# Designs tried in a protein design run: peptides against a protein of PDB entry 5KEZ. Part 69

Target 1, 320 residues: chain A of PDB entry 5KEZ
Amino acid sequence: NVAIYNPFRPWWERYQPVSYKLCTRSGNEDEFRNMVTRCNNVGVRIYVDAVINHMCGNAVSAGTSSTCGSYFNPGSRDFPAVPYSGWDFNDGKCKTGSGDIENYNDATQVRDCRLTGLLDLALEKDYVRSKIAEYMNHLIDIGVAGFRLDASKHMWPGDIKAILDKLHNLNSNWFPAGSKPFIYQEVIDLGGEPIKSSDYFGNGRVTEFKYGAKLGTVIRKWNGEKMSYLKNWGEGWGFVPSDRALVFVDNHDNQRGHGAGGASILTFWDARLYKMAVGFMLAHPYGFTRVMSSYRWPRQFQNGNDVNDWVGPPNNNGVI

## One batch from the design tools (peptide; made by RFdiffusion4, then SolubleMPNN)

Design b2_p14_4_s3 (from b2_p14_4, 11 letters changed)
Fold by OpenDDE base, seed 2:
Structure b2_p14_4_s3 (fold): chain B 320 residues (1-320), chain A 14 residues (1-14)
Amino acid sequence: as target 1 above (320 residues)
Amino acid sequence: SAAIEEARRLSRAS
């Protein structure tokens, strides 16, 4: 991914890829392979956050300022480490003046235009699908168990399926022969927009962002909500079917106040209430559960916004 | 909502 130095190595630089090389601030490919092996050997499975909707931002300077030193040129859409060129992006397909998503009520814009300047890959092309599949298959062959698909809302479900159809079975050294990768898709659906979580059920599980948002209001006792109302928690509250849901109290985005749910989201900053919410989630039989492991950072609020929301995991002068 | 998602996306691109 791109290496950002202003601010200094933010967490979000990881979501601006310039190659599919397993070479980042977390380590190189050999170290990753070693970690996967050690984890699998004790029954801990690895699921990779796969950024496949886009490459880096269009405004990033060309050069070799990346975690593995790969050259890239956003201006010319040149990513030779893949390789991608201008033919592999949706610049000509997006019809907005800016090239960015401007109207979230237009599903075509949401999927064909750039997500806040991030260069949008032409996932309709078999070449692009194959390059992504090669990346994911390399991970599968190393021994990962599945994937979180980042920004799935911004990809056509059929394009995702086409990629998934190219995937190998899981590594038989640790998984039963014929096992398929576990897939869950990040889709923010709180209602009111044309793209629905149900559009993606055919590809795997989806994130249920209503879960953390609604649970937060109940635990906080907002609007007269009571714990007793959680008796029919799950489908009874209008959530997606349990077998399609991946549920969580918070994630890295809404932990910083940016994600779906707003101020209702509970985090470790509210320790007592957070423990209640996480405990309830783990006890209640709805969805596939995900527990957050995070860190403190020096929050600095200006006009209601944390200007340090960019801070990544604890590190020693950029070294994790 | 669009506003919430925009805030999330801005944190990743800017």
Scores: peptide ipSAE 0.073, ipTM 0.812, DockQ to the pose 0.257; fails the geometry check
Fold by OpenDDE base, seed 5:
Structure b2_p14_4_s3 (fold): chain B 320 residues (1-320), chain A 14 residues (1-14)
Amino acid sequence: as target 1 above (320 residues)
Amino acid sequence: SAAIEEARRLSRAS
């Protein structure tokens, strides 16, 4: 991914890929392979956060300022480490003046335009699908168990399906022969917009952002909500079917006030309430549960916004 | 909502 130095190595640089090399601040491919092996050997499975909707931002300077030193040029859409070129992006499909998503009530913009400048890959192209599949298959062959598909809301479900259809079975050294990768898709659906979580049920599980939002309201005792109302928690609260749901109290976006749920989202900053919410989530059978492991950062609020919401995990001069 | 989604978007590409 791109290496951003202003601000200094923010967490979100990880979501601006310039190659599919397993060479990041987390380590190199050999270290990753070693970790996957060690984890698998004790029954811990690895699921990769796969950023496949886009490459880096269009405004990032061209050069070799990346975690593996790969050259890239956003201006010319040149990513030779893949390789991608101008033919592999949706620039011509997006009809907005800025080239970015401007109206989230327009599904075509949401899927064909840039997510705030992030160069949008033409996932309708078999070439692009194949390059992504090769990346994911390499991970599968290493021994990962599945994937979180980042920004799935911004990809056409059919394009995702086409990529998934190219995937190998899981590594038989650790998984039964014929096992398929576990897929969960990040889709923010709180209602009121055309793109629905149900659009993606055919590809795998979907993030249920209503879960954390509603649970936060209940635990906080907002609007007269009571714990006793959780008796029919799950589908009874209008959530997606349990077998399609990936549930969580918070994620890396909304613990920074950026994501669905707003101020209702509970985080480690409110330790007691957060533990109550996580405990409830783990005790309740609805959905596939995900527990957040995060870190503290020096929050500085200006006009209600944390100006340090960019801060990444603890590091030594950029090295994790 | 669109506003919340936009905030997420901005955090990833700013």
Scores: peptide ipSAE 0.070, ipTM 0.809, DockQ to the pose 0.254; fails the geometry check
Fold by OpenDDE base, seed 1:
Structure b2_p14_4_s3 (fold): chain B 320 residues (1-320), chain A 14 residues (1-14)
Amino acid sequence: as target 1 above (320 residues)
Amino acid sequence: SAAIEEARRLSRAS
């Protein structure tokens, strides 16, 4: 991914890829392979957060400032380490003046335009699909069990399906022959917009962002809400079907106040309430549960906003 | 919502 130095190596640089090479501040490919093997050998499975909708930001300077040292040029859409070129992006398809998503009530913009400047891949092209599939298949061959598909609402469900149809079965050294990768898709759907979580049910599970948002309000006792109201928690609250839901109390985005749920989201910063929420989630039989493991950073609020929300995970790797 | 997505987008861009 791009190496960002201002601010200094933020968490979000990891979501600006310039290649599909497995070398980041988290480690190199050999270290990753070793970790996957060790985890699989004790029954712990690995699911990769896969960024396949886009490459890095349009405004990032060209050069070799990347975690693997690969050259890239956002201005010319040149990513030779893949390789991608100008033919592999949706620049000509997006019809907005800025080239970015401007109206989230327009599904075509949401899927064909840039997410805040992030270069949007032309996933309709078989070439692009194949390059992504090769990346994911390499991970499958290493021994991962599945994937979180980042920014799925910004991809056409059919394009995702086309990629998934190219995926290999899981590694038979650890999984039964014929096993398929576990897929869950990040889709923010709180209602009121044209893109729905149900559009993606055919590809795998979907994140249910209403879960953490509503649970937070209940546990915080906002608006007179009571725990007893959770009797029909799940589909009774208007959530997606349990067998399609990936549920969580918080994620990396809304932990920083950036994602769905706003101030209702409970985090480790409110330890007591957070433990209550996580405990309830694990106890209640709705959806596939995900527990957050995060880190403390030096929060600094100015006008209600944490100016240090960019701070990445602890890392002492001075090389990558 | 659009506002939520905007915040998410901004977090990844700057």
Scores: peptide ipSAE 0.087, ipTM 0.817, DockQ to the pose 0.235; fails the geometry check
Fold by OpenDDE base, seed 3:
Structure b2_p14_4_s3 (fold): chain B 320 residues (1-320), chain A 14 residues (1-14)
Amino acid sequence: as target 1 above (320 residues)
Amino acid sequence: SAAIEEARRLSRAS
């Protein structure tokens, strides 16, 4: 991915890929392979956060400022390490003046235009699908158990399906023969927008952001909410079917106060309430649970916003 | 809320 130095190596640089090389702040491919093997050998499975909707931001300077030194040129849509070129992006498909998503009530813009400047891949093209599938299959062959698909609401469900149909079975060294990768899709659906979580049920599980938002409200006792109201928690609260839901109290985005769920989201900053929420989540049978493991950073609020929300995990000069 | 999602997206791309 792009190496960002202003601010200094933020967490979100990981979501600006320039190649599919397994060479990042976390280590190189050999180290990753070693980790996957060691984890699998003790029954710990690895699920990769796959950034496949886009490449890096259109405004990033061309050059070799990337975690593996690969050259890239956002201006010309040149990513030779893949390789991608201008033919592999939705520049001509997006009809907005800026090339960015301008109206989130327009599903076509949401899927065909750039997400805040991130170069939008033409996932309708078999070439693009195949390059992504090759990346994911390489990971599967290494021994990962599945994937989180980042920014899924910005991809057409059919394009995702086409990619998933190209995927290998899981590595039989650790998984039963014929096992399929576990797929869950990041779809932010709190209602009010045209793209729905149900659009993606056919591809795998989806993130249920209503879960953390509503649970936070209840635990905080906002709006007269009572824990006794959780008696029909899950589908009874209007959430997606349990077998399609991946649930969580917080994630890396809404932990920073500006993700889906807003101020209701509980985080480790509110330790007691957070433990209550996580404990409830783990005890309740609804959905597939995900527990956040994070870190403290020097929060600095200005005009209601944490100006240090970019801060990544503890590191040694950018290397974790 | 679109505004909340936009803030999230900006944090990822800024």
Scores: peptide ipSAE 0.074, ipTM 0.807, DockQ to the pose 0.258

Design b2_p14_4_s4 (from b2_p14_4, 9 letters changed)
Fold by OpenDDE base, seed 2:
Structure b2_p14_4_s4 (fold): chain B 320 residues (1-320), chain A 14 residues (1-14)
Amino acid sequence: as target 1 above (320 residues)
Amino acid sequence: SAAVQEALARVRAS
């Protein structure tokens, strides 16, 4: 991915890829292989956060300022480490004046235009699908168990399916022969927009952002809500079917006040209430549960916004 | 919402 130095190595640089090389601040490919092997050997499975909707921002300077030193040129859409060129992006397909998503009520814009400057890959092309599948299959062959698909809302479900159909079975050194990768898709659907979580059920599980948002209001006792109202928690509250849901109290985005749910989201900053919410989630049978492991950072609020919301995991002068 | 999506994208794209 791109190496950003202003601010200094933010967490979100990880979501601006310039190659599919397993070479980042977390380590190189050999170190990753070693970690996956050690984890699998003790029954801990690895699920990769796969960024396949886009490459880096269109305004990033060309050069070799990347975690693996790969050259890239956003201006010419040149990513030779893949390789991608201008033919592999949706610049000509997007019909907005800016090239960015301008209207979230237009599903075509949401999927074919840039997510505020992030170069949007043409996932309708078999070449692009194959390059992504090659990346994911490399991970599968190393021994990962599945994937979180980042920004799935911005990809056509059929394009995702086409990629998934190219995937190998899981590595038989650790998984039963014929095992398929576990897939869950990040789709923010709180209602009111044309793209629905149900559009993606055919590809695997989806994130249920209503879960953390609604649970937060209940635990906080907002609007007179009571814990007893959680008796029919799950489908009874209008959430997606349990077998399609991946549920969580918070994630890295809404932990920073950026994500779906707003101020209702509970985080470790409110330790007592957060433990109540996480405990309830783990005890209740609805959905596939995900528990957040995070870190503290020096929050500084200006005009209601944390100016340090970019801060990544603890590090030693950029070295993790 | 559109506002939430835009906020997330700005952080990632900046």
Scores: peptide ipSAE 0.075, ipTM 0.823, DockQ to the pose 0.225
Fold by OpenDDE base, seed 3:
Structure b2_p14_4_s4 (fold): chain B 320 residues (1-320), chain A 14 residues (1-14)
Amino acid sequence: as target 1 above (320 residues)
Amino acid sequence: SAAVQEALARVRAS
């Protein structure tokens, strides 16, 4: 991914890829392979956050400022380490004046236009699908158990399916023969927008952002909410079917105050309430649970916004 | 909401 130095190596640089090389702030491919092996050997499975909707921002300077030193040129859509070129992006398909998503009530824009400058891959192309599949298959062959598909809301479900149909079975050294990768898709659906979580049920599980939002409201006792109202928690609260739900109290995005759920989201900053929420989630049978492991950062609020929401995990000069 | 999406997008693309 791109190496960003202003601000200094933010967490979100990971979501601006320039190649599919397993060479990042966390280590190189050999180190990753070693980690996966060690984890699998003790029954801990690895699920990769796969950023496959887009490459880096269009405004990032061309050059070799990337975690693996690969050259890239956003201006010309040149990512030779893949390789991608101008033919592999949706620039010509997006019809907005800016080239960015301008109206989230327009599903076509949400999927065909750039997410605030992030170069949008043409996932309708078999070439692009194949390059992504090759990346994911490499990870599968290393021994990962599945994937979180980042920004799934911004990809056509059919394109995702086409990629998933190219995937290998899991590595038989650790998984039963014929096992398929576990897939969950990040889709922010709090209602009111045309793109629905149900659009993606056919590809795997989806994130249920209503879960953390509503649970936070209840535990905070906002609007007269009571714990007793959780009697029919899950589908009874209008959430997606349990077998399609990936649930969580918070994630790395909404933990920083501007994600789906807003101020209701409970985080480790409110330790007691957070432990209550996580405990409830783990005890309740609804959905597939995900527990957040995060870190403290020096929050500085200016006009209601944390100016340090970019801060990544503890690191040594950018190396984790 | 659109506002939430835009906030996330700004973080990732800035």
Scores: peptide ipSAE 0.075, ipTM 0.822, DockQ to the pose 0.222
Fold by OpenDDE base, seed 1:
Structure b2_p14_4_s4 (fold): chain B 320 residues (1-320), chain A 14 residues (1-14)
Amino acid sequence: as target 1 above (320 residues)
Amino acid sequence: SAAVQEALARVRAS
């Protein structure tokens, strides 16, 4: 991915890819393979956060300022390490003046235009689908069990399906023959917009962002909410079907006040209430549960916003 | 929501 130095190596640089090489501040491919093997050998499965909607930001300077030193040129849409060129992006398909998403009530913009400058891949092209599938298949062959698809809201469900149809069965060294990768898709659907979580049910599970938002309100006892109201928690609260839901109290985005739910989201910063929420989530039979493992950072609030929300996880590979 | 998505995008793209 692109190496950002201002601020110094933020967490979100990981979501600006310039290649599909397994070489980042998290480690190299050999280290990753070793981890996957060790985890699989004790029954712990690995699911990769796959960034396949886009490459890096349009405004990032060209050069070799990236993990593993791969050259890239956002201005010319040149990513030779893949390789991608100008033919592999939706620049000509997006009809907005800026080239960015301008209206989230227009599903076509949401899927065909750049997410605030992030170069949008033309997932309608078989070439692009194949390059992504090759990346994911390499991971499958290493022994991963599935994927979180980042920014799925910004991809056409049919394009995702086309990629998934190219995927291999899971590695038979650890999984039964014919096993399929576990897929869950990040879709922020709080209602009121044309793109719905249900658009993606055919591809796998979907993140239910209403879960953490509503649970936080109840646990905090906001607006007179009571725990007894959770009797019909799940579909009864308007959430997606249990067998399509991936649920969580918080994620890396809304833990920093960025994501869906706003101030209602409970995090480790509110230790007691957070443990209550996580405990309830694990006890109540709705959805596939995900528990957050995070870290402390030196928060610095200015005008209600943490100016250090960019700080990444502890790392000893700062030179990569 | 659109506002949340834009906020996330700005962080990632900056």
Scores: peptide ipSAE 0.078, ipTM 0.822, DockQ to the pose 0.220
Fold by OpenDDE base, seed 5:
Structure b2_p14_4_s4 (fold): chain B 320 residues (1-320), chain A 14 residues (1-14)
Amino acid sequence: as target 1 above (320 residues)
Amino acid sequence: SAAVQEALARVRAS
């Protein structure tokens, strides 16, 4: 991914890929392979956050300022480490003036335009699908158990399916023969927009962002909500089917104050309520649970926004 | 909502 130095190595640089090399601030491919092996050997499975909707921001300077030193040029859509070129992006498909998503009520715009400048991959192209599948298959072959598909809302479900159909079975050294990768897709669906979580059920589980939002409201006792109302928690609250739901109290995005669910989202900053929420989540059978492990950072609010929401995990001068 | 999505994107793409 791109190496950003202003601000200094923010967490979000990881979501601006320039290659599919397993070479980041967290380590190189050998180290990753070693970790996966060690984890699998003790029954801990690895699920990779796969950023496959886009490459880095269009405004990032060209060069070799990346975690693995790979050259890239956003301006010309040149990512030779893949390789991708201008043919592999949706620039010509997006019809907005800015090239960015401007109207989230336009599903085609949401999927064909750039997510705030992030170069949008043309996932309709078999070439692009294959490059992504190769990346994911490499991970599968290493021994990962599945994937979180980042920004799935911004990808056509059929394109995702096409990629998934190219995936190998899981590594039989650790998984039963014929096992398929566990897929969960990040789809922000709080209602009111044309793209629905149900559009993605065929590909795997989806993130149920209503879960954390509503649970936060209940535990905070907002709007007269009561814990007793959780008796029919899950489908009874209008959430996706349990077998399609990936549930969580918070994630790395919405714990920073402006994510899906807004201020209702409970985080470690509200320790007591957060523990209540997490405890409830783990005790309740609805959905597949994900527990957040995060970190503190020096929050500085200006005009209601944390100007330090970019701060990444604890590190030593950029080294994690 | 669109605003929420844009906020997330802003953080990620800034």
Scores: peptide ipSAE 0.068, ipTM 0.819, DockQ to the pose 0.238

Design b2_p14_5_s1 (from b2_p14_5, 9 letters changed)
Fold by OpenDDE base, seed 3:
Order: structure tokens, then C-alpha cells, then sequence
Structure b2_p14_5_s1 (fold): chain B 320 residues (1-320), chain A 14 residues (1-14)
């Protein structure tokens, strides 16, 4: 991915890929393979956060400032380490003036335009699908158990399906023969927008962001909410079917977020309430649970926003 | 409420 130095090596640089090389601030491919093997050998499975909707930001300077030293040129859409070129992006398909998503009530913009400047891959192309599948299959062959599909809301469900249909079975050294990768898709659906979580049920589980938002409100006793109201927690609260839901109290995004759901989100900063929420989540049968492991950073609020929400995990001069 | 969770964070990614 791109190595960002302003601010200094933020967490979100990981979501600006320039190649599919397993060479990042966390280590090289050999180290990753070693980690996966060691984890699998003790029954701990690895699920990769797969960034496949886009490459890096359009405004990033061309060059070799990347975690593996690969050259890239956002301006010309040149990513030779893949390789991708201008033919592999949705620049010509997006009809907004900026090239970015401007209206989230326009599903076509949400899928075909750049997410905040991130170069949007043309996932309708078999070439692009195949390059992504090759990346994911390489990980499967290493021994990962599945994937979180980042920014799934911004990909057409059919394109995701086409990629998933190209995936290998899991590595039989650790998984039963014929096992398929576990797929959960990041879809932010809090209502009010045309794209729905249900659009993605056919591909695997989806993130239920209503879960953490509503649970936070209840635990915080906001708006007169009571714990007793959780008697029909899950589908009774309008959440997606349990067998399609991946649930969590917080994630790396909304842990730093604000606005709808953001303020109610419980995090480790509110340790007691957070433990209550996580405990409830783990005890309740609804959905597939995910527990967050995060870190402290020097929060600095200006006008209600943390100007240091970019800060990544503890590191040694950018290397974790 | 229809406020988007994480939109502002996504904007910061570029």
C-alpha cells in the first residue's frame, strides 16, 4: 500500500493499495505465511481484510513511496505491480463532475464513482476480477480461512459474486476438503439509502452496523432506553437475519467516528460500559460476533472531532 | 437517524 507520511503512517494507509503483494508495515510474505501457519496449528484462523474495491487515492504522488517499494502512478492509473492501467478503472463510467461519489442516494454513483478519491476499480471486467481472485487465492493457499470484503457497499453484488466464484477451496492442510472461505462484507446500512444489506446476502454475511449503534444507546441509557428492551434483540430490532449478520460493538472506523451511530458507539475509552456491551454481545446468540482489539492514541478534539483519529497502532518509526 | 457511520473517516483516507 501507499506509505503516507502526512500524517505520519496513518492506520488508513492500509486501505490504499498499490499492489497485491504481501509486503506491508506488518511484515513480508514469509512472515505472514509463518504467522498463518502458527495460528492454524493451534486452531486460530485468519481472516484477511481484503481491499478490492479500489486502489490508492487519486491525489497521491506517483513514485515508489509504498510499503513494498512498488511503483505506482495514480494520475495515469498505472499500477504495474498488478498490473492495472487506465482501462481497469471506472473513470469513464462515473458521471459526476468530481469523479467522486457525490450523492449516496444514487446507487450507481456509490458503486461506480470514487469513494473519497480512492481510484475505483472496474470490477465488471473479468481481467480485474481475475487479478483480485488471484490475490485472494494466494492468501487461501497460504492458509487463511476467509475474508472481510472492505467497502462492499461500493461494489456491485454481482461483481463480488463473480470474484467469489473464482476462489479456491481452503487449504486442506488445516481445513476439511471442499471447505469454502468464510466471507463477510462491510456494508454500512443504517437505513435511508437505496443500497441495502440484503443486496449482499447471497455473497455471505454482512456487517450489521445497527447492532453497535443501538446497543450503545441502550447501555448508555440514552433516550429512555432500557436493558429490558433487549428481550427481542436481533431481528426484532429490525436487524438483518442472524445467519447473515456479523455483529460488533465497535470497529476501527466507528471507534473514531461521529454522527449517526458514531456518538453512541461504545469503545475501550469507556471501559466499564464497553465490557458490558461486549459481554452482552458474546452471551447473546444473535449473529456472528467480532471482538475489537485496539489501542490508545493521543486524542485531540477540535470542534468535536479528534484531529488525531488517523493515528495507527503502536509502531517503531512506522513499522509495527 | 440516517447518519452515515464512517463517512468522515473514509474522507480522511484520501
Amino acid sequence: as target 1 above (320 residues)
Amino acid sequence: ARDYVGVELWKKRN
Scores: peptide ipSAE 0.043, ipTM 0.762, DockQ to the pose 0.222; fails the geometry check
Fold by OpenDDE base, seed 5:
Structure b2_p14_5_s1 (fold): chain B 320 residues (1-320), chain A 14 residues (1-14)
Amino acid sequence: as target 1 above (320 residues)
Amino acid sequence: ARDYVGVELWKKRN
């Protein structure tokens, strides 16, 4: 991914890929392979956060300022380490003036335009699908158990399916022969927008952001909400079917205050309430649960926004 | 019936 120095190595640089090389601040490919092997050998499975909707931001300077030193040129859409070129992006499909998503009530913008400037891959192209599949298959062959598909809301479900159809079976050294990768898709659907989480059920599980948002209001006792109302928690609250749900109290985005769920989201900053929420989540059978492991950062609120929401995990001069 | 919060996406990735 790109190496961002202003601000200094923010967490979100990880979501600006310039190649599919397993060479980031988390380590190199050998280290990753070693970790996967060690984890698999003790029954711990690895699921990769796969960033396949886009490459890096359109405004990032061209050069070799990347975690693996690969050259890239956002301006010309040149990512030779893949390789991608201008033909592999949705620039011509996006009809907004900025090239970015401007209206989230326009599903075509959401899927064909750039997510906050991130160069949007033309996932309709078999070439692009194949390059992504190669990346994911390499990970599968290493021994990962599945994937979180980042920004799935911004990809056409059919394009995702086309990629998934190219995936290998899981590594038989650790998984039963014929096993398929576990897929869960990040789709923010709190209602009110045209893209629905149900659009993606065919590809795998979907993040249920209503879970954390609603649980937060209940635990916080907002709006007269009571714990007794959780008697029909899950589908009874309008959530997606349990077998399609990936549930969580918070994630890295909404932990920072104004993401999906807003102020209702419980985090480690509210330790007691957070533990209550996580405890409830783990005790309740609804959905596939995910527990957050995060870190403290020096929050600085200005006009209700944390100006330090970019701060990444603890590091030593950029080295994690 | 329950009210659902509107969607606000993280916009700090770029």
Scores: peptide ipSAE 0.040, ipTM 0.732, DockQ to the pose 0.097; fails the geometry check
Fold by OpenDDE base, seed 1:
Structure b2_p14_5_s1 (fold): chain B 320 residues (1-320), chain A 14 residues (1-14)
Amino acid sequence: as target 1 above (320 residues)
Amino acid sequence: ARDYVGVELWKKRN
């Protein structure tokens, strides 16, 4: 991915890829392969956060400032390490003046335009699908069990399906022959927008962001909410079907949120309430549960916003 | 309505 130095190596640089090489501040491919093997040997499965909607930001300077030293040029859409060129992006499909998403009430714009400047891949093209599938298949062959598909809301469900149809069966050294990768898709659907979580049910599970938001309000006792109202928690609260839901109290994004639904999210910063929420989630039989493991950073609030919400995880490999 | 939390956080990534 792109190496960002201002601010200094933020967590979100990991979501600006310039290649599909397994070479980041988290480690190299050999270290990753070793981890996957060790985990599989004791029954712990690995699911990869796959960034396949886009490459890096359009405003990033061209060069070799990346975690694996690969050359890239956002201005010309040149990513030779893949390789991608200007033919592999949705620049001509997006009809907004800026090239970015400007109206989230326009589903076509949400999927065909750039997410906050991130170069949007043309996932309708078989070439692009194949390059992504090759990346994911490499991971499958290493021994991962499945994937979180980042920014799925910004990809057409049919394009995702086309990629998934190219995937290998899981590695038979650790999984039964014919096993398929576990797929869950990040779709932020809090209601009120045209794109719905149900659009993606055919590809696998989806993130249910209403879960953490609503649970936070209940645990915080906001708006007269009571724990007794959780009796029909899940589908009874208007959430997606249990067998399609991946649920969580917080994630790396909304852990740094503010205002509206963001303010309701419980995090490790409020330890007592957070433990209550996580305990309830694990006890209640709705959805596939995910428990967060995060880190502390030096928060500095200005006008209600943490100006240091960019701080990445602790790292001892800052040379790359 | 908009998913303000997601939009606001993604703005920081560019």
Scores: peptide ipSAE 0.037, ipTM 0.764, DockQ to the pose 0.281
Fold by OpenDDE base, seed 4:
Structure b2_p14_5_s1 (fold): chain B 320 residues (1-320), chain A 14 residues (1-14)
Amino acid sequence: as target 1 above (320 residues)
Amino acid sequence: ARDYVGVELWKKRN
């Protein structure tokens, strides 16, 4: 991914890929292989946060400032380490003036335009699908158990399906023959937009963002909510079917959120309430649970916004 | 009601 130095190596640089090479701030491919092997050997499975919707931001300077040193040129859509070129992006498909998503009520924009400047891959192209599949298959062959598909809301479900159809079975060294990778898709559906979580049920589980938001509201006793109202928690609250839900109290994004609904999210900063929420989540049968492991950072609020929300995990001069 | 939390947060990635 792109190496960002201003701010200094933010967490979100990981979501600006320039190649599918497995060398990042966390280590190289050999180290990753070693980790996967060691984890698998003790029954711990690895699920990769796969960033396949886009490459890096369009405004990033060309060069080799990347975690693996690969050259890239956002301006010309040149990512030779893949390789991708201008033909592999949705520049011509996006009809907005900026090239970015401007109206989230337009599903076509949401999927065909750049997510806040991130170069949007043309996932309709078999070439692109294949390159992504190759990346994911490489990981599968290493021994990962599945994937979180980042920014799935911004990909057409059919395109995702096409990629998934290209995936290998899991590595038989650790998984039963014929096992399929576990897929969960990040889809932010809190209502009010045309793209729905249900659009993605065919590909695997989806993130149920209503879960953390509503649970936070209840535990915070906002809007007159009571714990007793959790009696029909899950589908009874309008959440996606349990077998399609990936649930969580918070994630790295909404942990840093604000505004309408954002404040309801419980995080480790509110330890007692957070423990209650996580405990409830783990005790309740609804959905597939994900527990957040985060970190403290020096929050500095200016005008209600944490100017240090970019701070990544504890690191040594950028190395995790 | 529409919740823009996710959208707003994504803006930070670029």
Scores: peptide ipSAE 0.038, ipTM 0.758, DockQ to the pose 0.207

